# Designs tried in a protein design run: peptides against a protein of PDB entry 4KTY. Part 78

Target 1, 266 residues: chain A of PDB entry 4KTY
Amino acid sequence: YVLNDIGVIFYGEVNDIKTRSWSYGQFEDGILDTCLYVMDRAQMDLSGRGNPIKVSRVGSAMVNAKDDEGVLVGSWDNIYAYGVPPSAWTGSVDILLEYRSSENPVRYGQCWVFAGVFNTFLRCLGIPARIVTNYFSAHDNDANLQMDIFLEEDGNVNSKLTKDSVWNYHCWNEAWMTRPDLPVGFGGWQAVDSTPQENSDGMYRCGPASVQAIKHGHVCFQFDAPFVFAEVNSDLIYITAKKDGTHVVENVDATHIGKLIVTKQI

## One batch from the design tools (peptide; made by RFdiffusion4, then SolubleMPNN)

Design b2_p15_6_s1 (from b2_p15_6, 8 letters changed)
Fold by OpenDDE base, seed 2:
Structure b2_p15_6_s1 (fold): chain B 266 residues (1-266), chain A 15 residues (1-15)
Amino acid sequence: as target 1 above (266 residues)
Amino acid sequence: TPQHVLDLNSFLPPK
């Protein structure tokens, strides 16, 4: 989880699982220096750099360019005219070295690119880390722990009213650490995510959220446990918006989100 | 088809 510099990332569809190789390159020249530079750009106090809780949270913010001119600009518009298409990257090294050289955000990334670069960052700093892929990954944008899907009276999705969404797949990271800030038993693997999805206390960041806490439904534990819980365990609520302004729940699906969660064992 | 063409966001139809 720290020493392996080449990995496999799962992606695609739940019924057609695909894999791609990713070179983390945490031991290559200039990479550790770049990770330190990232923390410098975040203006992270030296005293906090030895705390994996603080480091992983700062990393989740800084691997994306939002808010703080961090490493990667996300793009899902299929244009990519002013940079490199997300699929063209094969590892973290070129991205991190470009960031260090240019001192500007690198274009472009999607979830697996964010997860790959973040994995390098964590491993460089001695934090055991792995990439996790969740198929049918929910994106709750109103923090109600469910996917509200609004339907027209004809049964079609009302995209104007429906703000929540589901990724066919999403990649994030798990980092291993103790959690002295939580009750006993909630250390170990912590979910952290650098893909810019939702604002968390003023920045686009996510985690660390205790995997054990999420597994046992403890969404009150810091950080961002409600969001991570929703990603893997949201109910789909299908709501028909009637012409008279009333809402009727037509269906509830408690089995669709988080159908498969995969990580490589290393 | 390039991998970057993949649409990750979807609205699920009712089941």
Scores: peptide ipSAE 0.169, ipTM 0.772, DockQ to the pose 0.222
Fold by OpenDDE base, seed 5:
Structure b2_p15_6_s1 (fold): chain B 266 residues (1-266), chain A 15 residues (1-15)
Amino acid sequence: as target 1 above (266 residues)
Amino acid sequence: TPQHVLDLNSFLPPK
């Protein structure tokens, strides 16, 4: 999880799983220097750079360009005129070296690009890391641990009222570390996500969230456990918005979100 | 091309 410099990222649909190769290149010239530069840009104290909890949280923030002119600009609007289409990237090295050279955010990324670059960052700094793909991944925007899908009376989605969303797939990272800030038993794999989805205490970042804590429903543990829990376990709540302003729950689906979670084993 | 455009967001209809 540290030595492998080439990986496989899962994407596509749950019934049509696809894979793509990704070169992490954590040992290539200039990459470690760039990772240190990223932490410098984050104004991270030297004393914190040996703490994987702080490093992974800073990395989560800095791999995306939001808030702090971090590494990657996301684009999901099919407009890539001023950069590289997300699908054109084959690895982290060119992205990180461009960032270091230009000192400006690199365009453009989507979830697997963010995860790929973040994986390089973590591995480069000696943190065991892997990419995880979640099919039917929820994006809870109000931290209520459910996907509220509002419907018109005709059954169509009311996009104005529906703020929560579901990705057909989403990629994030798991980083291996001890968690002395948590109760005993909640070290090990920690979910961290650099794709800018939600604000966490003032910045677009996510994690580290204990995978063990999430599995056991401990959403009160830092960091961002409710969001990660929702990504993999949210119920879909279908709500009909009536013309009179009343809301009626039509259906609850507890089986759709997080239907398949995949990661490379070797 | 389709590989350059990944529409990751989806709204699910009722079952």
Scores: peptide ipSAE 0.168, ipTM 0.771, DockQ to the pose 0.212
Fold by OpenDDE base, seed 3:
Structure b2_p15_6_s1 (fold): chain B 266 residues (1-266), chain A 15 residues (1-15)
Amino acid sequence: as target 1 above (266 residues)
Amino acid sequence: TPQHVLDLNSFLPPK
């Protein structure tokens, strides 16, 4: 395999696909040291640092600042005071070096920034990795493998009841590894996600989840396969909450989520 | 702008 230090990230809308370059810089001075530092901050034992399953899971947790003062602080409020707007970043190097220097989380990131930095982390440690963009990406908040959209009687979204959400697009990573902890055939590409979305066994992390397993509807295998499955396959369930406390399913859309999943071909 | 946007209203079925 070839590890490139420059990549392309897909973003935008399914009907208006856009690309941006991203400098991974996994070979730049100080980057490997920073990746090792990240694992040190995670208190990862030395015996696990050669295991891509453990490394990718730790990286998933540590690239975001939640729980463990990891690399990046996420922000989606369009008010990026006290830091750099997510859109201003062009690569991983400045972020990682700032983290190493300051020993404090760097502000701010969104999904493509998380994915970019995580891709650098993985590649720097010799794990083949790529960024994946999913258009209309579901965020299952209650672990029921569907998107429950609650509507007011007037047809507007009831934001109080609606806990699930859908991103116009979402970026995460796939890392190549064997999965001796899974049945034969579920190695290869594994979905891992450092954007803080849901808690996984006590931490904001996601994966590695077998892409092959998910593709074939197997969500029973570690790690976080149900969440990743939901990101790409959730049905939208439109529910009207009546004043009398009853819920009525008005519509089901099984085609909206995961309309397009794209990654750069090497 | 590559803004990561959450907008449930854009996914509402036709009225």
Scores: peptide ipSAE 0.193, ipTM 0.802, DockQ to the pose 0.694
Fold by OpenDDE base, seed 4:
Structure b2_p15_6_s1 (fold): chain B 266 residues (1-266), chain A 15 residues (1-15)
Amino acid sequence: as target 1 above (266 residues)
Amino acid sequence: TPQHVLDLNSFLPPK
């Protein structure tokens, strides 16, 4: 979780699981310096740098470029003219060193790239971390803990009526730490996510959210537990939008989201 | 190549 500098990231489909190697390179020259630089760019107080809760939360914000000129710019439009296609990256080292050298966000990443770089950041700073892949991962945009799917009267999906969406797969990180700010038993693995998905108290970040709390349905604990819970356990709500403007719930599917969650134990 | 893809349109309407 800290010493392994090469990992495996799961992706693809639940019925066709694929893997790719990723070089974390947390021991490579300049990487620790870059991680410190990231925290400097975040203007993180020195007193907070020894707290894995604060470090992981800052990391989740800074690995993405939004809000704070962080490390990576995300792109999902299959047009990568001003940088490197996400699939071209094979590890964190080149990304982090480019960021340190240019002092500008690096283009481009998708979820596994964000997760890979974030994993390096955490491990470099001595925080045990792993990448988690969730197949059929929900993106709850309106914070209602459900995945709304709107249908026209003819049964076709109307994607304009909601910003909720489902990823075929999504990668984020789990970081190991104590949570003295939470009740006993909710330490251990904490979900943290640097892929810019939703605003959390003013910036695009996510976590740390207690995995144990989420597994037991406790979404009241900081940070971003409702969002992470929704990613893995949202009900799909099929809603027909009637011509008269009324909405009718046609079906509820509680089995689709979070069909498979996988991680490599190192 | 691995892509992060939205799969909203793959959902079938309820029967």
Scores: peptide ipSAE 0.040, ipTM 0.704, DockQ to the pose 0.648

Design b2_p15_6_s2 (from b2_p15_6, 7 letters changed)
Fold by OpenDDE base, seed 4:
Formats: sequence, C-alpha cells, structure tokens
Structure b2_p15_6_s2 (fold): chain B 266 residues (1-266), chain A 15 residues (1-15)
Amino acid sequence: as target 1 above (266 residues)
Amino acid sequence: MPQHVLDLSSFLPPK
C-alpha cells in the first residue's frame, strides 16, 4: 500500500468497467519534498505532521486548490483552455513538481487525478493508501442522506429543485490508520477525499471517515461520515412537487447509489 | 472517460 508506485484506477460505467494506469511516483526525486511543501503551505503545525488523522484531513484540503491555493484545480465543463485536460495526466509526479516549481495550483483535475495525487501524498508520508471507485456515486448537497429526485406533476424530472447529483463514477482514497478518537473497532481504512465537493467545517475537504463505521451505519463519527455514507448508500427519493407547493414521496429506490465499489489492494 | 454528473432526467421512477 506504500511501496507500489504504479497503480490502477477504475473508472467508466458500472456496466463497462475500465481501468487506467497511474504512476504515483512517491519515490521520485522531489516528490517527498513537495509533499512536505504542501503541508508547509497549509501552515500545518509540526506537532500534527506525525498524526495520520490530521495529515489526511489536511491533505484532503490541500490537494484541491479551493480555499488554500492547493495543488489541483478541478474542472468538469470539458473546457480546459488554461491548463492540461484531466485525461492527459498519467501520474502524480508532473503535477506535484509543477506545483512545487510554480507555487500555483495546477490545472486541471477530476476525481481520479485528485485521488492519484492524494494517494501519492499519503504514501509519501508513510500512510497506507488506496484509491476507491464508486459507481453511481451520490453527491448529497443538503446533508439529508438522500438523493432527491423531484418530479413535476406530469412525471417529468425537475432538476432545478435539487442540488443533489449523481456521478457516473467517483474516485476517492482510503487511508489506513488507527482512530484513537473513535470507539474501538473503527480504525483501519478511512475514507478521505480531495475532490472538492462539499464544505466541511469551513474548507473543501472530506474525511477521514471510518469505513467500518459507515458500513455499520454509524454516521455520527468524525469526519464527514454522513457525506461519505450518502455517496455510497443514498436512497433515491422520488418526490412529486405539487402545484400547491407540497411534496409527496412517490417512490424510493435503494439499489442505484453505490452500485459497485471497487478498489485495488496493492 | 471523464467524470460527469448523470442527467437526472434519465432516472425513471421504478414501477
């Protein structure tokens, strides 16, 4: 989980699983220095740099450029005029070295790019890490643990009534650590995500969230467990918006979100 | 293949 410098990232569709190689390059010249530089830019106290909980949380914030001039600028509009298209990246090394050299956020990334760079960051710092791909990955925007789908009275979807969305696939990371801040049994793999999706206590970051806690429906544990839970286990709630402003739940589908979660054990 | 948000209009209520 820390020694393999080349990985495979799953992407595509649930019915057409695809893989791409990604070079993490955690042993390449300048990469460890860049990871330390990232923590310096985050103004992370030295006392926290030995704590994987703090490091992974800071990393989730700093791998994205939001809030703190972190490593990567995300773009999903298929317009990449001022940088490199996300699909052109083949590994973390060029991104991290560019960041270190320019001292400016690198353009552009999508989830697998964020996850790839974050994986390098974690591994450089001795934290076992892997990339996880979730197909039909929900983005719960209103923190209700549901994927709301609003219907007009005629049965057509009104996409303007919800900010919730579903990614065809989404990649994030799992980092291995003890969680002395949680009850016994909730250490091990922790979900962390550097793709900027939601604000978490003032910054675009996510995790560490205990995978074991989430699997057992415990969303009360720090950090961001409700959001991660929703990504993998949101019910689709079909709500008819009546003309009188009332909402009626017409149907519930618990089978679509998190249809497949794949990770390579390295 | 880029990551993209699925069109919610493609989500049909189960019958």
Scores: peptide ipSAE 0.517, ipTM 0.912, DockQ to the pose 0.793
Fold by OpenDDE base, seed 3:
Structure b2_p15_6_s2 (fold): chain B 266 residues (1-266), chain A 15 residues (1-15)
Amino acid sequence: as target 1 above (266 residues)
Amino acid sequence: MPQHVLDLSSFLPPK
């Protein structure tokens, strides 16, 4: 999980799983320097740079450009006029080297690009890491651990009221570390996500969240466990908003989110 | 195309 410089990222649909190769290139010239530069831009104390908990959290924030002029600008508008389309990237090296050279965020990324670059960052710094793909991945926008889908009386989605969303797939990372800050048993794989989705204590970042804790329904532990839990285990709540202000729950789907979670086996 | 897509319409219950 540290030594491999080429990987596979899963994407597509749950019933049409696809793979793409991704060159992490953590050993390529300039990449370690760039990772150190990223931590410098984050103003990370030297004492924290050996702590995988702090490093992964900082990396989660800095791989995206939000808040701090980090590495990648996300875009989902299908235009990508001022940069490289997310699908054109084949690895992390060009992105990281461009960032280091220009000292400006690189355009553009989506989840697998963020995950790819973040994986390079983690592995480069000696943190075992892998990319995880979740099909039907929920994006909880209001921190209630469920997907509230508001419908008009005609059955169409009310986009004004519906703030939560679901990705067809989403990629994030798992990083291996001990968690002395958590109870015994919650070390090991930790979910971390650099795709800018939600604000976590003032920044677009996510994790590290204990996979074991989340798997067993423990969402009270730092960091961002409720959000990660929601990504993989949210109920879809279909609510009709009546003109008189009444909300009626019409349907609940507890099986749609997190149908499949995939990572490369080595 | 590995497009990351948000589409709530794909998740609506059948009418």
Scores: peptide ipSAE 0.172, ipTM 0.771, DockQ to the pose 0.667; fails the geometry check
Fold by OpenDDE base, seed 2:
Structure b2_p15_6_s2 (fold): chain B 266 residues (1-266), chain A 15 residues (1-15)
Amino acid sequence: as target 1 above (266 residues)
Amino acid sequence: MPQHVLDLSSFLPPK
């Protein structure tokens, strides 16, 4: 995983899986220096830079521009006049070199761009990493491990009450490391995500969350296990908000979220 | 390449 400088990112729809080539370029001139610069901008202690747990968590924060003037500005409004459209990027190199040169966040990214750049960052620093795509990826923003979809009595979505959301697909990263801070057996692949979605203890970051822990429902294990669990395993709860203020659960769908999780095996 | 899109309407039960 560390040695491959060209990757494939899965996207599209669950019934029409598509792939995009992405050049990680972790061996290109200036890229390692840029990754070190990123950690410098994060004011990361030198003692922590050898710890993949700390490095991956810092990376998840710094690859996005929120909070700390990190690498990439996210945009989903289809208006990219002041930068590069997310779809125009073909790899991490230009993004990272622009960041290092300008010392300002680069515009713009979406999930696969964040994941691509983050993958380069991890691999540059010797952390085995891969990109994972989750189709029908939930975004639980109230940490109840459910997608609460509120409906009007006429069946339309109540946008005021409905705060949770679902991505058609979402890309994040898995990084390989030991987890001495967790019980035995929960090392290995750890989910980390640099796409700014939720605040995690004061910053837009996510992970590392043990994939084994998530798989077995251990959401109490640091970091951000509830959020990652919800991304792949939330039930859709359809709730009708009555005029009298009462809520009635109309339907529960336990099959929609996380229909397919795909990663390149190389 | 398709955009990364949030769309809750795609997940509603049929009428």
Scores: peptide ipSAE 0.175, ipTM 0.772, DockQ to the pose 0.642
Fold by OpenDDE base, seed 5:
Structure b2_p15_6_s2 (fold): chain B 266 residues (1-266), chain A 15 residues (1-15)
Amino acid sequence: as target 1 above (266 residues)
Amino acid sequence: MPQHVLDLSSFLPPK
């Protein structure tokens, strides 16, 4: 998980799974220097740079450009003017070297690009890491562990009331580390995500969240366990907003979110 | 399709 410099990223649909290769290039010239530069831009104390908990959390913030002029600007508008379309990237090296050279955020990324660059960052710093793809990945906006979908009486989505959303697929990372800050047994794989989705204690970052803790329903553990739990296990709650202002739960789907979670390296 | 897409409409139950 540290030595492999080429990987496979899963995308597409649950019924039409697709793969693309991604060159991590953690050993390429200038990449380690760029990773150190990223931590410098984050103003990370030297004492924290040996702690994978702190490093992965900083990485989740800095791989996206939000808040602190991090590495990648996300874009989902299908225009991509003044940059490279997310689908054109084939690896992390060009992105990281451009960031180091220009000292400005690189345009543009989507989830697999963020995950690819973040994977390079983690591996370059000696943290075992892999990319995870979740099909029908929930984005819980209010931390209630549900996808509340509000419908008009005609059955259309009420976009004003509906704040939660679902990705057709989403890629994030898992990093291997001990968690002395958690109870015994919750080390190992930790979910971390650099795609800017939600604010976590003041900036767009996510994790590390213990995969074991999430599997056992321990969403109270730091960091961002409720959000990650919701990504893979939210119930879809269909609520009709009546004209009289009342809300009626019409349907609950407990099987749609997190239909398939996959990870692989070559 | 390689694009990362948010589309809640595709997850709605049929009418």
Scores: peptide ipSAE 0.170, ipTM 0.764, DockQ to the pose 0.658

Design b2_p15_6_s3 (from b2_p15_6, 7 letters changed)
Fold by OpenDDE base, seed 2:
Structure b2_p15_6_s3 (fold): chain B 266 residues (1-266), chain A 15 residues (1-15)
Amino acid sequence: as target 1 above (266 residues)
Amino acid sequence: TPQHKLDLNSFLPPK
């Protein structure tokens, strides 16, 4: 996990799974220095830099440009006139070196770019890390562990009321570490995500969330376990909003979210 | 290919 400098990222559709090569380049000249620079920009205390919990959480914040002028600016509107289209990147090296030289956020990324750069960051700092792809990945924006789909009386989706959404696919990272801050058994793989999706205690960051805790329904454990749980296990709740303001649950679907979670085995 | 938000209408059963 730490030694592999080239990886494969899964993307596309659940019924048409695709792979793309990604060069992590954690051993290339200037990359480790850039990762240290990222932590410097985050004003991370030296005492915390040896703690993978703190490092991964800071990394999840700093790989995205939100809040702190971190590494990557996300764009999902197909307008990339002032930078590089997300699909044009082939690895982390050019992105990180550009960030280090310009000292400004690099444009543009989407989930796999964020995950690729974050994977390099983690590996550079000696944290075993991998990228995972979740197909039909939910984005619960109100932390209720559900995908609330509001319907008009005619049965169509009420886009105004419906704030939750689903990605065709989403990539994030898993980092291996002990969790002395959690009960015994919840160390190991931790979900961390640098794609800016939700605010977590004042910043766009996510994790580390114990994969074991999530798998066993323990969403009360720090950090951001409810959000990660919802990404992979939200029920679709179809709600009809009546004209009188009442809501009626019309249907519940527990089968659509998290259809497939894939990671490269190393 | 870019990631994108799915059209939630596609989750609805056929009418």
Scores: peptide ipSAE 0.604, ipTM 0.933, DockQ to the pose 0.795
Fold by OpenDDE base, seed 4:
Formats: C-alpha cells, sequence, structure tokens
Structure b2_p15_6_s3 (fold): chain B 266 residues (1-266), chain A 15 residues (1-15)
C-alpha cells in the first residue's frame, strides 16, 4: 500500500469493467518534495503534518485546484483546450512535477486522475492508501442522503429540480490510519476524495470518513460521512412534481447506487 | 473512459 509505485484503476461500466495502469511514482525524483510543497501551499502548520487525519484532509483539498490553487483542475465537458485531456495522463509524476515547476494548477483531471495523484501524495507521506472505484456512484448535492429523481407529470425527468446526479463510476481513495477522534473500532480505512464534488466546511474536500462507520450506517462521525455514505448507499427516490407544486414519491429503488465497489490490494 | 453523469432518463422504463 505504500511501496507499490504502479497501480491499477478500475473504471468503465458495471457490466463492462475496465482497468488502466497508473504510475504513482512516489519514489521518483522531486515527488516527495512536491508533496511537501503542496502542504506548504496549503499553509499547513508543521505540527499537523505528522497527523494522517489532518494530512489526508489537507490533501483532499489541495489535490484539486478549487479554493486554494491546488494541483488539478477538473473538467467533464470533453473540452480540454487549455491543457491535457484527463485520459492522456498515465501517472502522477508528470502532473506533480508540472505543478511544482509552474506553481499553477494543472489541467485537466477527472476522478481517476485526482485519485491517482492523491494516492501518490498519501503514499509519499507514509500513509497507506488505495484507490476505490464505485460504479453507479451517487452525488448527493443537497445532503439528504437520497438520490432524488424528479419527474414531470408526463414521466420525463426534470433536471432542473435537483442537482443530484449519478456517476457511471467514481474513484476516490482509502487511507489507513487510526482515528483517536472517533470511537473505538472506526480506525483503519478512511475514505478521502480529492475530486471536487461538494463543499465541506468551506472547501472542496472530502474525508477522512471511517469506512467501518459507513458500513454500519454511522454517518454522524467526521468527516463527510453522510456524503460518502450517499455515494454508495443512496436510494433512488422518484418524485413526481405535480402542476400544483406538490411532490409525490412514486418509487424508491435501493438497489442501483453502489452496484459494485472495487479496490486493488496494492 | 471518461467519467460522466448518467442520463437519468435511462433509469426510467421505455415509453
Amino acid sequence: as target 1 above (266 residues)
Amino acid sequence: TPQHKLDLNSFLPPK
């Protein structure tokens, strides 16, 4: 989890699972220095740099460019005119070295690129980390732990009534650490996500969220457990928006979100 | 290869 510098990232569709190699390159020249530079750019105090909880949370924020001119700019519109298409990256090294050299965010990433770079960051700093891929990954935008699907009276989806969405797949990271700030048993793997999805206490970041807590339905524990829980366990709620403005729940589907969660033992 | 949001209409039965 720390020593392996080449990994496999799962992507694609749940019924057509694909893999891609990713070079983490945590031992390459300049990479550790870049990770330290990232923490410097975050203005992280020295006392916190030895705490994997703080480090992973800062890394979650800084691997994306939002808020703090972090490492990667995300783009999902298939227009990458001012940088490198996300699919062109093969590893973390070029991205991190470009960031260190230019001192500007690198364009562009999507979830696996964010996860790849974040994995390098964590491993460089001695935090065991792996990438997790979730197929049918929900993006709960209103923090209600549901994936709301609004329907017009004619049965068509009204995309204007919610910002909730579902990714065909989404990649994030799990980092291994103790959680002395949580009850006993909720240490171990912690979900952390650097893909900018939702604001968490003022920044686009996510985690660390206890995987064990989430598995047992405990979403009250810091950090961002409700969001991570929703990514893997949201029910699809089909709501008909009536002409009179009332909403009627037509159907609930508890089977679609989080169809498959895959990680490699590296 | 690209990550994308699913068309929510695909969750509905065919009309």
Scores: peptide ipSAE 0.589, ipTM 0.927, DockQ to the pose 0.707
Fold by OpenDDE base, seed 3:
Structure b2_p15_6_s3 (fold): chain B 266 residues (1-266), chain A 15 residues (1-15)
Amino acid sequence: as target 1 above (266 residues)
Amino acid sequence: TPQHKLDLNSFLPPK
């Protein structure tokens, strides 16, 4: 997980799974220096740089440009006039070296680009890491562990009231570490995500969240376990908002989110 | 290739 410098990222649709090669390049010239530079830009103290919990959390914040002029600017509107289309990237090296050279955020990324760069960052710093792809990945916007779909009286989705959303697929990372800050048994793989989705205690970051804790329904442990849980396991709640202001739950679907979670085995 | 938000209307049964 640390030594592999080329990987495979899963993407596409759940019924049409695709793979793309990604060059992590954690051993390429200038990449380690760039990772250190990223931590410098985050003003991370030296004492924390040896702690994978702190490093992965800082990395989740700094790989995206929001809040802190981090590495990548996300774009999902298919307009990439001022940079490189997300699909044109083939690895992390060019992105990281451009960031180091320009000292400005690099345009543009989507989830697999964020995950690819973040994977390089983690592996470069000696943290075992892998990319995970979740198909039908929920984005819980209000931290209630549900995917709330508001409906008009005619049965169509009310886009104004519906703040939550679902990605066809979403990529994030899992990083291997001990969690002495958590109860025994919740070490191992930790979910971390650098794609800017939700604000976590003041900035766009996510994790580390214990995969084992989440798997067993424990969402009370730091960091961002409720959000990660919702990505893979939230129920779809269909709610009709009546003109009188009342809400009626029309349907609940507990099977739609997180249909498939895939990661490279080797 | 790009990820996208799904049309939530597609989750509903046909009317």
Scores: peptide ipSAE 0.593, ipTM 0.931, DockQ to the pose 0.768
Fold by OpenDDE base, seed 5:
Structure b2_p15_6_s3 (fold): chain B 266 residues (1-266), chain A 15 residues (1-15)
Amino acid sequence: as target 1 above (266 residues)
Amino acid sequence: TPQHKLDLNSFLPPK
């Protein structure tokens, strides 16, 4: 994984899966320097830079511009004024070099761009990493492991009360590392995500969350395991908000979220 | 195809 400088990212719809090439370019001139610069901007202690747990967590924060003037500004409103549309990027190199040169966040990214740049960052620093695409990816806003869909009495979605959302697809990263901070058996692939979605202990970051722990329902382990679990395994909870302020659960659907999770194996 | 949030009304059964 570390040696691959070109990859494929899955995107699109679950019934219309698409692929795009992405150049990671972790060996290109200036990229390692930029990764070190990113850690410098994060004010990361030198002693922590050899720890993949700390590095991946810092990377998840710094690849997005929120909080810390990190690498990429996200945009999902189809208005990309004063920047490059997310679809125009073909790799990480131009983004990282622009960041290093301008010392300002680069516009704009969406999940696959964040994942692509983050993959470069991880691989550049010797951390085996891959991109994962989840179709029907839930965004749990209140950390209750559910996708709460509030309904009006007429049966339509109450958009005011419904804070959770579902992406048609979402890309994040898995990084390979030992987890001495966790019980034995929860090393290996760790989910990490640089797309700014939720605040994690003061910053927009996510992970590392043990994939093995999540697969076995252990969401109590650091970091952000509940959020990652919810992305792939949330039940849809349909709740009617009555005029009197009471809530009634109308239905529970366990089949919609995380319909397909894809990663390049070859 | 850009990433986008799904219309949650599309999750509802037909009325």
Scores: peptide ipSAE 0.606, ipTM 0.933, DockQ to the pose 0.826

